# Designs tried in a protein design run: peptides against a protein of PDB entry 2QAS. Part 3

Target 1, 120 residues: chain A of PDB entry 2QAS
Amino acid sequence: PPEDLMQYEAMAQDALRGVVKAALKKAAAPGGLPEPHHLYITFKTKAAGVSGPQDLLSKYPDEMTIVLQHQYWDLAPGETFFSVTLKFGGQPKRLSVPYAALTRFYDPSVQFALQFSAPE

## One batch from the design tools (peptide; made by RFdiffusion4, then SolubleMPNN)

Design b1_p8_4_s2 (from b1_p8_4, 5 letters changed)
Fold by OpenDDE base, seed 5:
Structure b1_p8_4_s2 (fold): chain B 120 residues (1-120), chain A 8 residues (1-8)
Amino acid sequence: as target 1 above (120 residues)
Amino acid sequence: AENSIYVP
């Protein structure tokens, strides 16, 4: 088969990361996501740019999946990363996750799923 | 309230 010097698959992957960003922007808008939509977001906890409480990230050394449905606050979807406040053990924790660190995006309400390659 | 976490 011919060699793809354009790296179309990688370009398509990056474009699909834009879907996640757009979805998070919808979630951050007043009123949040339209019911029953909610998001499962999986990311590499050791990826460059990921930040959060050390104890939490240490508990999940490889990947973790957060759920954005009813219990999240101050969702801020930037251009290269998003941040959000979630409660763990009853304590609010601030997470900051670059889109490049994502490995999975899923909306169970409509069974929409995306998978991504992230830095190891 | 607490957020649910899943690890593959």
Scores: peptide ipSAE 0.074, ipTM 0.744, DockQ to the pose 0.545
Fold by OpenDDE base, seed 3:
Structure b1_p8_4_s2 (fold): chain B 120 residues (1-120), chain A 8 residues (1-8)
Amino acid sequence: as target 1 above (120 residues)
Amino acid sequence: AENSIYVP
């Protein structure tokens, strides 16, 4: 087959990352996500720009999935990364995750799923 | 309260 010099597949993947960003912006809006929507977000914990408690990230050296449903605070979806406060072991922790670090996005309420390639 | 974490 002909060589794709336009990198259409990469463009499409980046566009789909935009879906996650948009969804998080909806989640951060007043009132949060409309019920029953909630988000499972999986990301590579060692990807560039990922930041959070070192002990937590070390515990999950490859990737982890966070759930944004009932217990999240100060969700701040930026243009290149989002940050959010979640409780782990009962303690609030701040995570910052670039969209480029994402490997999976899932909303079980409507069975909407996306998968992404992320740096290893 | 604790956030649910899944590690594949």
Scores: peptide ipSAE 0.074, ipTM 0.739, DockQ to the pose 0.560
Fold by OpenDDE base, seed 4:
Structure b1_p8_4_s2 (fold): chain B 120 residues (1-120), chain A 8 residues (1-8)
Amino acid sequence: as target 1 above (120 residues)
Amino acid sequence: AENSIYVP
């Protein structure tokens, strides 16, 4: 078969990353997510643009999953990345994660899942 | 309950 020079698979993946962005925008809107919806977001901790506490990221050198349910603050879903404040060990931590760093998105309430290949 | 961190 002919070589796909359009890279349609990559374009489709990027389009699906838009679902994560849209979901986060819903979460950041007044009232937050409608219960029981909540989000599991997995990302490569060493991907370009990922930022957060060094000790936290060092503890998880490959991937980590954050949960956006009840205890999150200042969720800011931008066009290329989102940032959010979460408590870990009782301490608030600010994370910034490009959508390109994502490897998994999951909403357990409706068993909706997406998987992505993420560059480092 | 605080948010938990999971690793695959």
Scores: peptide ipSAE 0.072, ipTM 0.730, DockQ to the pose 0.551
Fold by OpenDDE base, seed 1:
Structure b1_p8_4_s2 (fold): chain B 120 residues (1-120), chain A 8 residues (1-8)
Amino acid sequence: as target 1 above (120 residues)
Amino acid sequence: AENSIYVP
């Protein structure tokens, strides 16, 4: 195929990342996600902009999947990244993940899945 | 996913 100078694939990926952002914004709204919806979010832990406890990120050197269902706090879906507080070993930890770092989004309740190519 | 953390 001819060279795509428009980079439509990247545009499509960005549009689909918008779905994740929108879903997280719904999750962050009063009342949270409508049951039984819940989110599995996978991201590259070494991607630029990923922030969290060093020991946790070291434990998952490549990818990590977090589940947003019942126990998440202060979900803040920004325009370029989202942050959320989750408990790890009983301790609340703050994670900040750029949408660009995502590799997978999944809602098991309706079997909705998205996959992305993420840097590093 | 390579690694998973389940937060109920």
Scores: peptide ipSAE 0.060, ipTM 0.722, DockQ to the pose 0.173

Design b1_p8_4_s3 (from b1_p8_4, 3 letters changed)
Fold by OpenDDE base, seed 4:
Structure b1_p8_4_s3 (fold): chain B 120 residues (1-120), chain A 8 residues (1-8)
Amino acid sequence: as target 1 above (120 residues)
Amino acid sequence: PENSIYEP
């Protein structure tokens, strides 16, 4: 097949990262996500811009998945990254994750899934 | 759930 010099697939992937950003902005709005919607977000823990507790990142040297449903606080979806407070081992932990670090987004309530190639 | 970190 002919070579794609426009790199359409890469452009499409970037656009789809925008879906995650938009979904998180909805989640951060007053009242949160409309039930029963909730989010599973997977990302590369060693990707550039990822920050969080050392113990947590050490436990998950490749990827980890966070769940945004009932136990999350202070969700702040920025333009290039989002931050959120979660509980790990019963303790609150702050995570900051660039959208570029994402590898999977999933809303099981409607079986909506996205997969991404992330930096290594 | 106790934690917001998913462990398969």
Scores: peptide ipSAE 0.234, ipTM 0.816, DockQ to the pose 0.674
Fold by OpenDDE base, seed 2:
Structure b1_p8_4_s3 (fold): chain B 120 residues (1-120), chain A 8 residues (1-8)
Amino acid sequence: as target 1 above (120 residues)
Amino acid sequence: PENSIYEP
């Protein structure tokens, strides 16, 4: 097949990552997500820019999925990454995840799903 | 779900 010098697939992936960012911004707004919407976000824990508690990341050496529904605080969706506070082992832990680290986004309420290719 | 971390 001909060489794609425009890298359209990458552009499409970035556009779709924008959907996640937009969704998180809605989730971070006052009042949170409109019920029954909630988010399952899967990401590569070893991807560049991922930051979080060592014990948590060690427990999930490849991927982990966080659920943004009832137990999350201070969701801050930035332009390149988002951060959120979750309870792990009874303690609040801050996670920072670049959108580039995402591998899956899912909203069960409307069965909306996105999949992404993340670097290994 | 109850937990913030999904474990299938």
Scores: peptide ipSAE 0.227, ipTM 0.811, DockQ to the pose 0.485
Fold by OpenDDE base, seed 5:
Structure b1_p8_4_s3 (fold): chain B 120 residues (1-120), chain A 8 residues (1-8)
Amino acid sequence: as target 1 above (120 residues)
Amino acid sequence: PENSIYEP
């Protein structure tokens, strides 16, 4: 097949990352997500720009999935990354994740799923 | 749940 020099798939992936950003902005708005919507977000823990507690990232050296449903605070979806406070082992931990580090987005309430390629 | 980290 012909070579795609336009990299359309990559452009489409970037557009779909925008869906995640938009969804997180809805989640961060007053009132949060409309029930029963909740989010499972998977990302590469060693990707550039990912930051968080050493103990948490050490436990998940490849990738991890966070759940945004009941136990999350101060969700701040920026233009290139989002940050959020989650409980790990009962302790609050702040995570900062670039959208480029995402590998999976899922809302089980409506079975909406997205998958992305992220830097290894 | 207490923990917001999903473990498959």
Scores: peptide ipSAE 0.228, ipTM 0.812, DockQ to the pose 0.687
Fold by OpenDDE base, seed 3:
Structure b1_p8_4_s3 (fold): chain B 120 residues (1-120), chain A 8 residues (1-8)
Amino acid sequence: as target 1 above (120 residues)
Amino acid sequence: PENSIYEP
């Protein structure tokens, strides 16, 4: 099979990561996501750029999934990463996740799912 | 959900 020197698959995947970024920006806008939309975001906890409470990251050494529906605050979707405050064990914790660390994105309301290949 | 971390 011919070698793809253009790396089209990688380009396509990066474009799809952009979908997550766009979705998060919608979620961060006034009023949040239009009901019943809500997001399940999975990422590699040891990926470069991932930042969060030690206890949380230690509990999920490989990857974890966060739910953005009712219990999240100060969602800040940047260009390369997003940060958000979540309730973990009843306590608010701040997480910072690069889009490159994502492995899965899912919106149950419309059964929209995306999968990504992330480092680690 | 009580927490924002999904745990199946």
Scores: peptide ipSAE 0.232, ipTM 0.814, DockQ to the pose 0.636

Design b1_p8_5_s1 (from b1_p8_5, 4 letters changed)
Fold by OpenDDE base, seed 1:
Structure b1_p8_5_s1 (fold): chain B 120 residues (1-120), chain A 8 residues (1-8)
Amino acid sequence: as target 1 above (120 residues)
Amino acid sequence: PENSILEE
């Protein structure tokens, strides 16, 4: 096959990352996600821009999935990353995740799934 | 790759 100098696949992946961003913005709106929609978001914990408590990131040295359904707070979906507060070990923990770090997105309520290539 | 879940 000919060499793709336009990098169309990467552009398509970026567009699909936009779906995640849009979904999170809906989740952050007043009233949250329309039930029964909820989100499973998987990301590389060592990707550039990922931040969170050391104990949590150490527990998941490669990849982790967070659930946004009932127990999340202060969801802030920016243009390049989102941040959210979740309970871990009974304590609120703040996570910041660039969309570029995502590897999976899933809404079990309608079985909508996306998969992405992320930095190693 | 690792696939772990932070449970609610």
Scores: peptide ipSAE 0.052, ipTM 0.713, DockQ to the pose 0.168
Fold by OpenDDE base, seed 3:
Structure b1_p8_5_s1 (fold): chain B 120 residues (1-120), chain A 8 residues (1-8)
Amino acid sequence: as target 1 above (120 residues)
Amino acid sequence: PENSILEE
């Protein structure tokens, strides 16, 4: 097959990462996500820019999925990464995740799913 | 993978 020097697939993937960003911005807006929408977000825990408690990230050396439905706080969706506070073991933990680290996005309420190739 | 899901 001919070479794609435009890297269209990569551009498409980046655009789809924008969907996650937009969804998180909706989630962070007053009132949160419209019910019954909620988000499952999977990311590579060792990806560049990922930040969080060492003990938490150590438990998930490859990737982990966080659920944004009822138990999350201070969701801050930036332009290149988002941060959120989640309960882990009963304790609030702050996670910071670049959109580039994402490998999966899923909203079970409408069965909307996206998959991404994320670098380690 | 369900085993990697952080439960609320």
Scores: peptide ipSAE 0.052, ipTM 0.713, DockQ to the pose 0.201
Fold by OpenDDE base, seed 2:
Structure b1_p8_5_s1 (fold): chain B 120 residues (1-120), chain A 8 residues (1-8)
Amino acid sequence: as target 1 above (120 residues)
Amino acid sequence: PENSILEE
């Protein structure tokens, strides 16, 4: 097949990552997500720009899925990454995740799913 | 994956 020098697939992936960003911005708005919407977000824990507690990231050396429904705080969706506070082992932990690190996005309430390619 | 879900 012809060589795609435009990298259309990558453009499409970036556009879909924009959906995640937009969804997180809705989640970060006052009142949070409209019930029953909630988000499952999976990302590569070793991807460039991922930041969080060493013990947590060590426990999940490849991928991690976080759930944003009832127990999350200070969700801050930036332009290139989002950060959020979640409790792990009873302790609040701050995670920072670039959108480029995402591999899966899912809203079970409406069965909306997105999958992404991310560097190993 | 299911085993890596950080749940509330």
Scores: peptide ipSAE 0.051, ipTM 0.705, DockQ to the pose 0.200
Fold by OpenDDE base, seed 4:
Structure b1_p8_5_s1 (fold): chain B 120 residues (1-120), chain A 8 residues (1-8)
Amino acid sequence: as target 1 above (120 residues)
Amino acid sequence: PENSILEE
């Protein structure tokens, strides 16, 4: 079979990462997500650009999943990464995650799921 | 894993 020199699969994956970015922008807009929509976002904690409390990241050395439903604040979806404040153990923690670090996106309300390959 | 989910 002919060799794909265009790397279409990689382009498609990047396009799908755009869905996550768009969803987060909707969540960050006034009024937030329309109920009952909420987001489960999984990412590689050691991926380049991931930033957060050392204790939190140490607890999850490979991957961790954050839930954006009720307990999140100051969601800021940028072009290459998003940041959000979450409560862990009752304490507010700021987390910054590049879209490239994502491995899974899920909205249970409509069972919409995406999976990605992320760098180690 | 299930326990990797941040609790609310």
Scores: peptide ipSAE 0.050, ipTM 0.702, DockQ to the pose 0.203

Design b1_p8_5_s2 (from b1_p8_5, 5 letters changed)
Fold by OpenDDE base, seed 5:
Structure b1_p8_5_s2 (fold): chain B 120 residues (1-120), chain A 8 residues (1-8)
Amino acid sequence: as target 1 above (120 residues)
Amino acid sequence: AENSILEE
């Protein structure tokens, strides 16, 4: 088969990462997501730019899935990464995740799913 | 994986 020198698949993935960014911006807006929408976001915890408490990242050495539904605060979706405060063991923890670290995005309310390649 | 989901 002919070789793709344009890397269309990678470009398409980058475009789809924009969907996640846009969805998070909707979630961060006043009032949050429209019910019953909520988000499951999976990312590589050792990817470049991922930051958070050591105990949390140690518990999830490869991938971690966070759910944005009821227990999240100060969601801040930037252009290259998002940050959010979540409770772990009853303690609030700040997590920062580059969009490039994402491997899965899922909204169970409408069964919308995306998968991404992330740094190993 | 489901086991890696952060509980709320």
Scores: peptide ipSAE 0.053, ipTM 0.708, DockQ to the pose 0.200
Fold by OpenDDE base, seed 2:
Structure b1_p8_5_s2 (fold): chain B 120 residues (1-120), chain A 8 residues (1-8)
Amino acid sequence: as target 1 above (120 residues)
Amino acid sequence: AENSILEE
């Protein structure tokens, strides 16, 4: 087959990552997500730019799914990454996740799902 | 792929 020098698939993936960014910006707005919307976000924990507590990231060496529904704080959706505070073992933990690290996005309330290819 | 869920 002909070689795609435009990298259309990658462009499409990046566009879809924009959906996640937009959704997180809605979540970060005053009042948060409109109920019953909530988000499951899966990412590669070893991807470049992922940062968080060593104990947490070590516990989930490949992928991690976070749930944004009732217990999250200081959600900050930037242009290339988002950060959020979640409680783990009763302690607040700050995670920073580049959108490029995402492998799955899911809103169970409307069964909306996106999947992404992330570097291994 | 190994995955886990951080639940509330």
Scores: peptide ipSAE 0.053, ipTM 0.709, DockQ to the pose 0.169
Fold by OpenDDE base, seed 1:
Structure b1_p8_5_s2 (fold): chain B 120 residues (1-120), chain A 8 residues (1-8)
Amino acid sequence: as target 1 above (120 residues)
Amino acid sequence: AENSILEE
């Protein structure tokens, strides 16, 4: 096939990343996600812009999946990244994850899934 | 790819 100089696949990926952003914005709104919706978000821990506890990121050197259902706080979905507080070993820790670092998004309640190609 | 899950 001829080469795609428009890079439509990348555009489509970006559009789908927008779904994740929109979902997180709904989750961050007053009242949170409507039950029983909850989110599993997988990302590359070494991707540029990922920030979190060093010990945690070292424990998961490739990918990590976080769940947003009951135990999350201060979810802040920005335009390029989101941040959230989660408990690790009983201690609250802040994670910051660029949408570009995502590799998987899943809502088990309705079996909605998205997959992405992420750098690193 | 090594994946890990944070479970509540």
Scores: peptide ipSAE 0.052, ipTM 0.711, DockQ to the pose 0.169
Fold by OpenDDE base, seed 4:
Structure b1_p8_5_s2 (fold): chain B 120 residues (1-120), chain A 8 residues (1-8)
Amino acid sequence: as target 1 above (120 residues)
Amino acid sequence: AENSILEE
């Protein structure tokens, strides 16, 4: 078969990353997510652009999953990355995660799941 | 993995 020089698969993956961005923008809007919707977001902790407390990232050297339901603050979904404050061990931690670092997105309320290949 | 989840 002919070589795909357009890289359609990568473009499709990028489009699906847009679903995560859109969902986070809904979560950040006034009123938040409609219940019972909530988000599980998994990302490569060593991916370029990932930022957070060293102790937290050291605890999760490969992948980390965060839950956005009730205990999150200052969710800021940008165009290339999002940032959010979560409590870990009772302490607030600020995380910044590029959408390109994502490996999984899941909403258990409707069993909607996406998987991605992420660069390191 | 289950242990890789940051729980609320």
Scores: peptide ipSAE 0.051, ipTM 0.703, DockQ to the pose 0.205

Design b1_p8_5_s3 (from b1_p8_5, 4 letters changed)
Fold by OpenDDE base, seed 1:
Structure b1_p8_5_s3 (fold): chain B 120 residues (1-120), chain A 8 residues (1-8)
Amino acid sequence: as target 1 above (120 residues)
Amino acid sequence: PENSILED
């Protein structure tokens, strides 16, 4: 097939990343996600812009999945990244994840899933 | 669950 100089596939991927951003913004709004919706978010831990405790990132050298259901705090979905506080080992940990680092998004309540290619 | 980080 002809060479795609428009990079439509990349555009589509970015649009789909927008779904994740929108979902997180809904989650961050007063009242949180409408039950029973909850989010499983997988991302590359070594991707540019990912920030979190060294011990946590060391435990997950490739990628990790976080769950946003009941045990999350201060969810802040920005335009390029989101940050959230989660309990890990009984301790609150702050994570900052660029949307570009995402590899999977899943809402089990309605079986909605998205998959992305992320930087290595 | 308290731990919102899923392990492999």
Scores: peptide ipSAE 0.050, ipTM 0.693, DockQ to the pose 0.622
Fold by OpenDDE base, seed 2:
Structure b1_p8_5_s3 (fold): chain B 120 residues (1-120), chain A 8 residues (1-8)
Amino acid sequence: as target 1 above (120 residues)
Amino acid sequence: PENSILED
């Protein structure tokens, strides 16, 4: 097959990552997500730019899924990454995740799912 | 690979 020098698949993936960013911006707006919408976000924990507690990231060396529904605070969706505070073991932890690190996005309320390729 | 689901 012909070689795709335009890298259309990569462009499409980036566009779809934009959907996640837009969804998170809606989630960060006053009042949060409209019920019953909530988000499952999966990302590679060792991807460049991922930041969080060492113990937590060490516990999940490949990828982890966070759920944004009831217990999340200070969601800050930037242009290249988002950050959010979640509680683990009763302790608030700050996570920063580049959109490029995402491997899956899912909203169970409407069964909307996106999958992304990320560096291993 | 190890995966996890962290729910609230």
Scores: peptide ipSAE 0.051, ipTM 0.699, DockQ to the pose 0.159
Fold by OpenDDE base, seed 3:
Structure b1_p8_5_s3 (fold): chain B 120 residues (1-120), chain A 8 residues (1-8)
Amino acid sequence: as target 1 above (120 residues)
Amino acid sequence: PENSILED
């Protein structure tokens, strides 16, 4: 097959990352996500731009999945990354995750799933 | 659930 110099696949993947961003913006809006929608977001913990408690990130050296349903606060979806406060072991932890670090997005309520290739 | 992070 001929070489794709346009990198269409990459463009498509970037567009799909935009879906996650848009979904998070909906989640951050007043009232949150419409029931029963909730999000499972998986990302590479060592990806550039990922930040959070060292102990937490060390516990998940490859990737981790966070659930945005009931226990999350101050969700701030920016243009290149989002930040959110979640409880881990009963303690609130602030995470900042670039959309480029995502490897999986899933909404069980409608079985909508996306997978991404994320560099570390 | 208290913990919002899934432990694989």
Scores: peptide ipSAE 0.051, ipTM 0.697, DockQ to the pose 0.660
Fold by OpenDDE base, seed 4:
Structure b1_p8_5_s3 (fold): chain B 120 residues (1-120), chain A 8 residues (1-8)
Amino acid sequence: as target 1 above (120 residues)
Amino acid sequence: PENSILED
């Protein structure tokens, strides 16, 4: 097949990251996600822009998955990154994750999944 | 669950 000089696949992947952002904005809106929708978000913990408690990130040196269902607070989906408060060991932790750091997005309720390549 | 962080 002919060589794709437009890099359409890369464009599509970038566009699909927008789905995650949009979904998080829905989650952050009044009323949250409509039941039974909930989100599993996986990201590279060492990717540029990722920030959070050192002890938490050290426990997950490669990547980690967070679940946004009921136990999350102050979800703030920005244009380039989102931040959220989660409890770990009963303690609230603030996590900030650039969309570019994501490797997987999944909504079990409808089995919708996206996978991405993330830079570190 | 207690927390929203999965190890895998």
Scores: peptide ipSAE 0.052, ipTM 0.694, DockQ to the pose 0.632

Design b1_p8_5_s4 (from b1_p8_5, 5 letters changed)
Fold by OpenDDE base, seed 4:
Structure b1_p8_5_s4 (fold): chain B 120 residues (1-120), chain A 8 residues (1-8)
Amino acid sequence: as target 1 above (120 residues)
Amino acid sequence: PLNSILEE
């Protein structure tokens, strides 16, 4: 097949990262996600811009999956990253994750899944 | 590899 000099696949993947951002904005809106929708978000913990408690991130040196369903607070979906407060061992922790760090997005309620390549 | 899953 002919060579794609437009890099359409990369453009499409970037567009699909926008789905995650949009979904998080829905989750952050008043009333939250419509039940039973909830989100599994997987990201590279060492990707540029990822921030959180060092002991937590050190415990999971490659990837980490967080669940946004009932136990999350102050979800703030920005244009390049989102931040959220979650409890680990009963203690609230703040995570900040660039969309570029994501490797998987999943909504089990409708079996909607996206996978992404993230910087190493 | 997936190292952790935060479950509620």
Scores: peptide ipSAE 0.048, ipTM 0.705, DockQ to the pose 0.166
Fold by OpenDDE base, seed 2:
Structure b1_p8_5_s4 (fold): chain B 120 residues (1-120), chain A 8 residues (1-8)
Amino acid sequence: as target 1 above (120 residues)
Amino acid sequence: PLNSILEE
């Protein structure tokens, strides 16, 4: 097959990452997500730009999935990454995740799912 | 592969 020098697949993936960013921006708006919408976000914990507590990231050396529904605070969706505060073992912890680190996005309320390729 | 889930 012909070589795709335009890298259309990569462009499509980036466009879909934009959906996640947009969804998170909606989630960060006053009142949060409209019920019953909630988000499962999976990312590579060792991807460049991922930041969080060392003990937490060490516990999940490959991927981890976070759920944004009721117990999340200070969601800040930037242009290249988002940050959010979640509780682990009752302790609030800040995570910073580049959109490029994402491997899965899912909203169970409407069964909307996206999958992304990320560096291993 | 998914190896962890943070749920409320």
Scores: peptide ipSAE 0.042, ipTM 0.696, DockQ to the pose 0.161
Fold by OpenDDE base, seed 1:
Structure b1_p8_5_s4 (fold): chain B 120 residues (1-120), chain A 8 residues (1-8)
Amino acid sequence: as target 1 above (120 residues)
Amino acid sequence: PLNSILEE
């Protein structure tokens, strides 16, 4: 097939990343996600822009999935990344994840799933 | 690839 100089596939993936951003913005709004919706978000821990406790990221050297349902705080979905506070070993930790680092998005309540290619 | 899950 002809070479795609428009990079439509990348555009489509960016659009789908927009779904994740929009979902997180809904989650961050007053009242949070409408029950029973909750989010599983998977990302590459070594991707550019990922920030969090070194010990945590070392524990998950390639990829990790976080759950946003009942125990998350200060969810801040920006335009290029989101940040959120979660508890690890009983201690609150702040994670910052660029949308470009995402590899999977899943809402089990309605079985809605997205997959993305992310930088290695 | 190693994948781990943080569950509440």
Scores: peptide ipSAE 0.045, ipTM 0.701, DockQ to the pose 0.169
Fold by OpenDDE base, seed 5:
Structure b1_p8_5_s4 (fold): chain B 120 residues (1-120), chain A 8 residues (1-8)
Amino acid sequence: as target 1 above (120 residues)
Amino acid sequence: PLNSILEE
């Protein structure tokens, strides 16, 4: 097949990462997501720019999935990354995740799913 | 692959 020098698939992936960013901005707005919408977000824990407590990231050495539904605080969706506070073992932990580190986005309420390639 | 899930 002919070589795609435009890298259209990568462009499309980046556009779809914009959907995740937009969804998180909706989640961060006053009142949060409209029920029953909630978000499962999977990311590579060793990707560049991912930050959080060392013990937490060590426990999940490849990928982890977080759910944004009832127990999240201070969701801050920036232009290149989002940060959020979640509880693990009853302790609040701050995570910062670049959109480029995402591998999966899912809203079970409407079965909306996206998959992404991320740094290995 | 995914190796952990935080579920609420």
Scores: peptide ipSAE 0.048, ipTM 0.707, DockQ to the pose 0.163

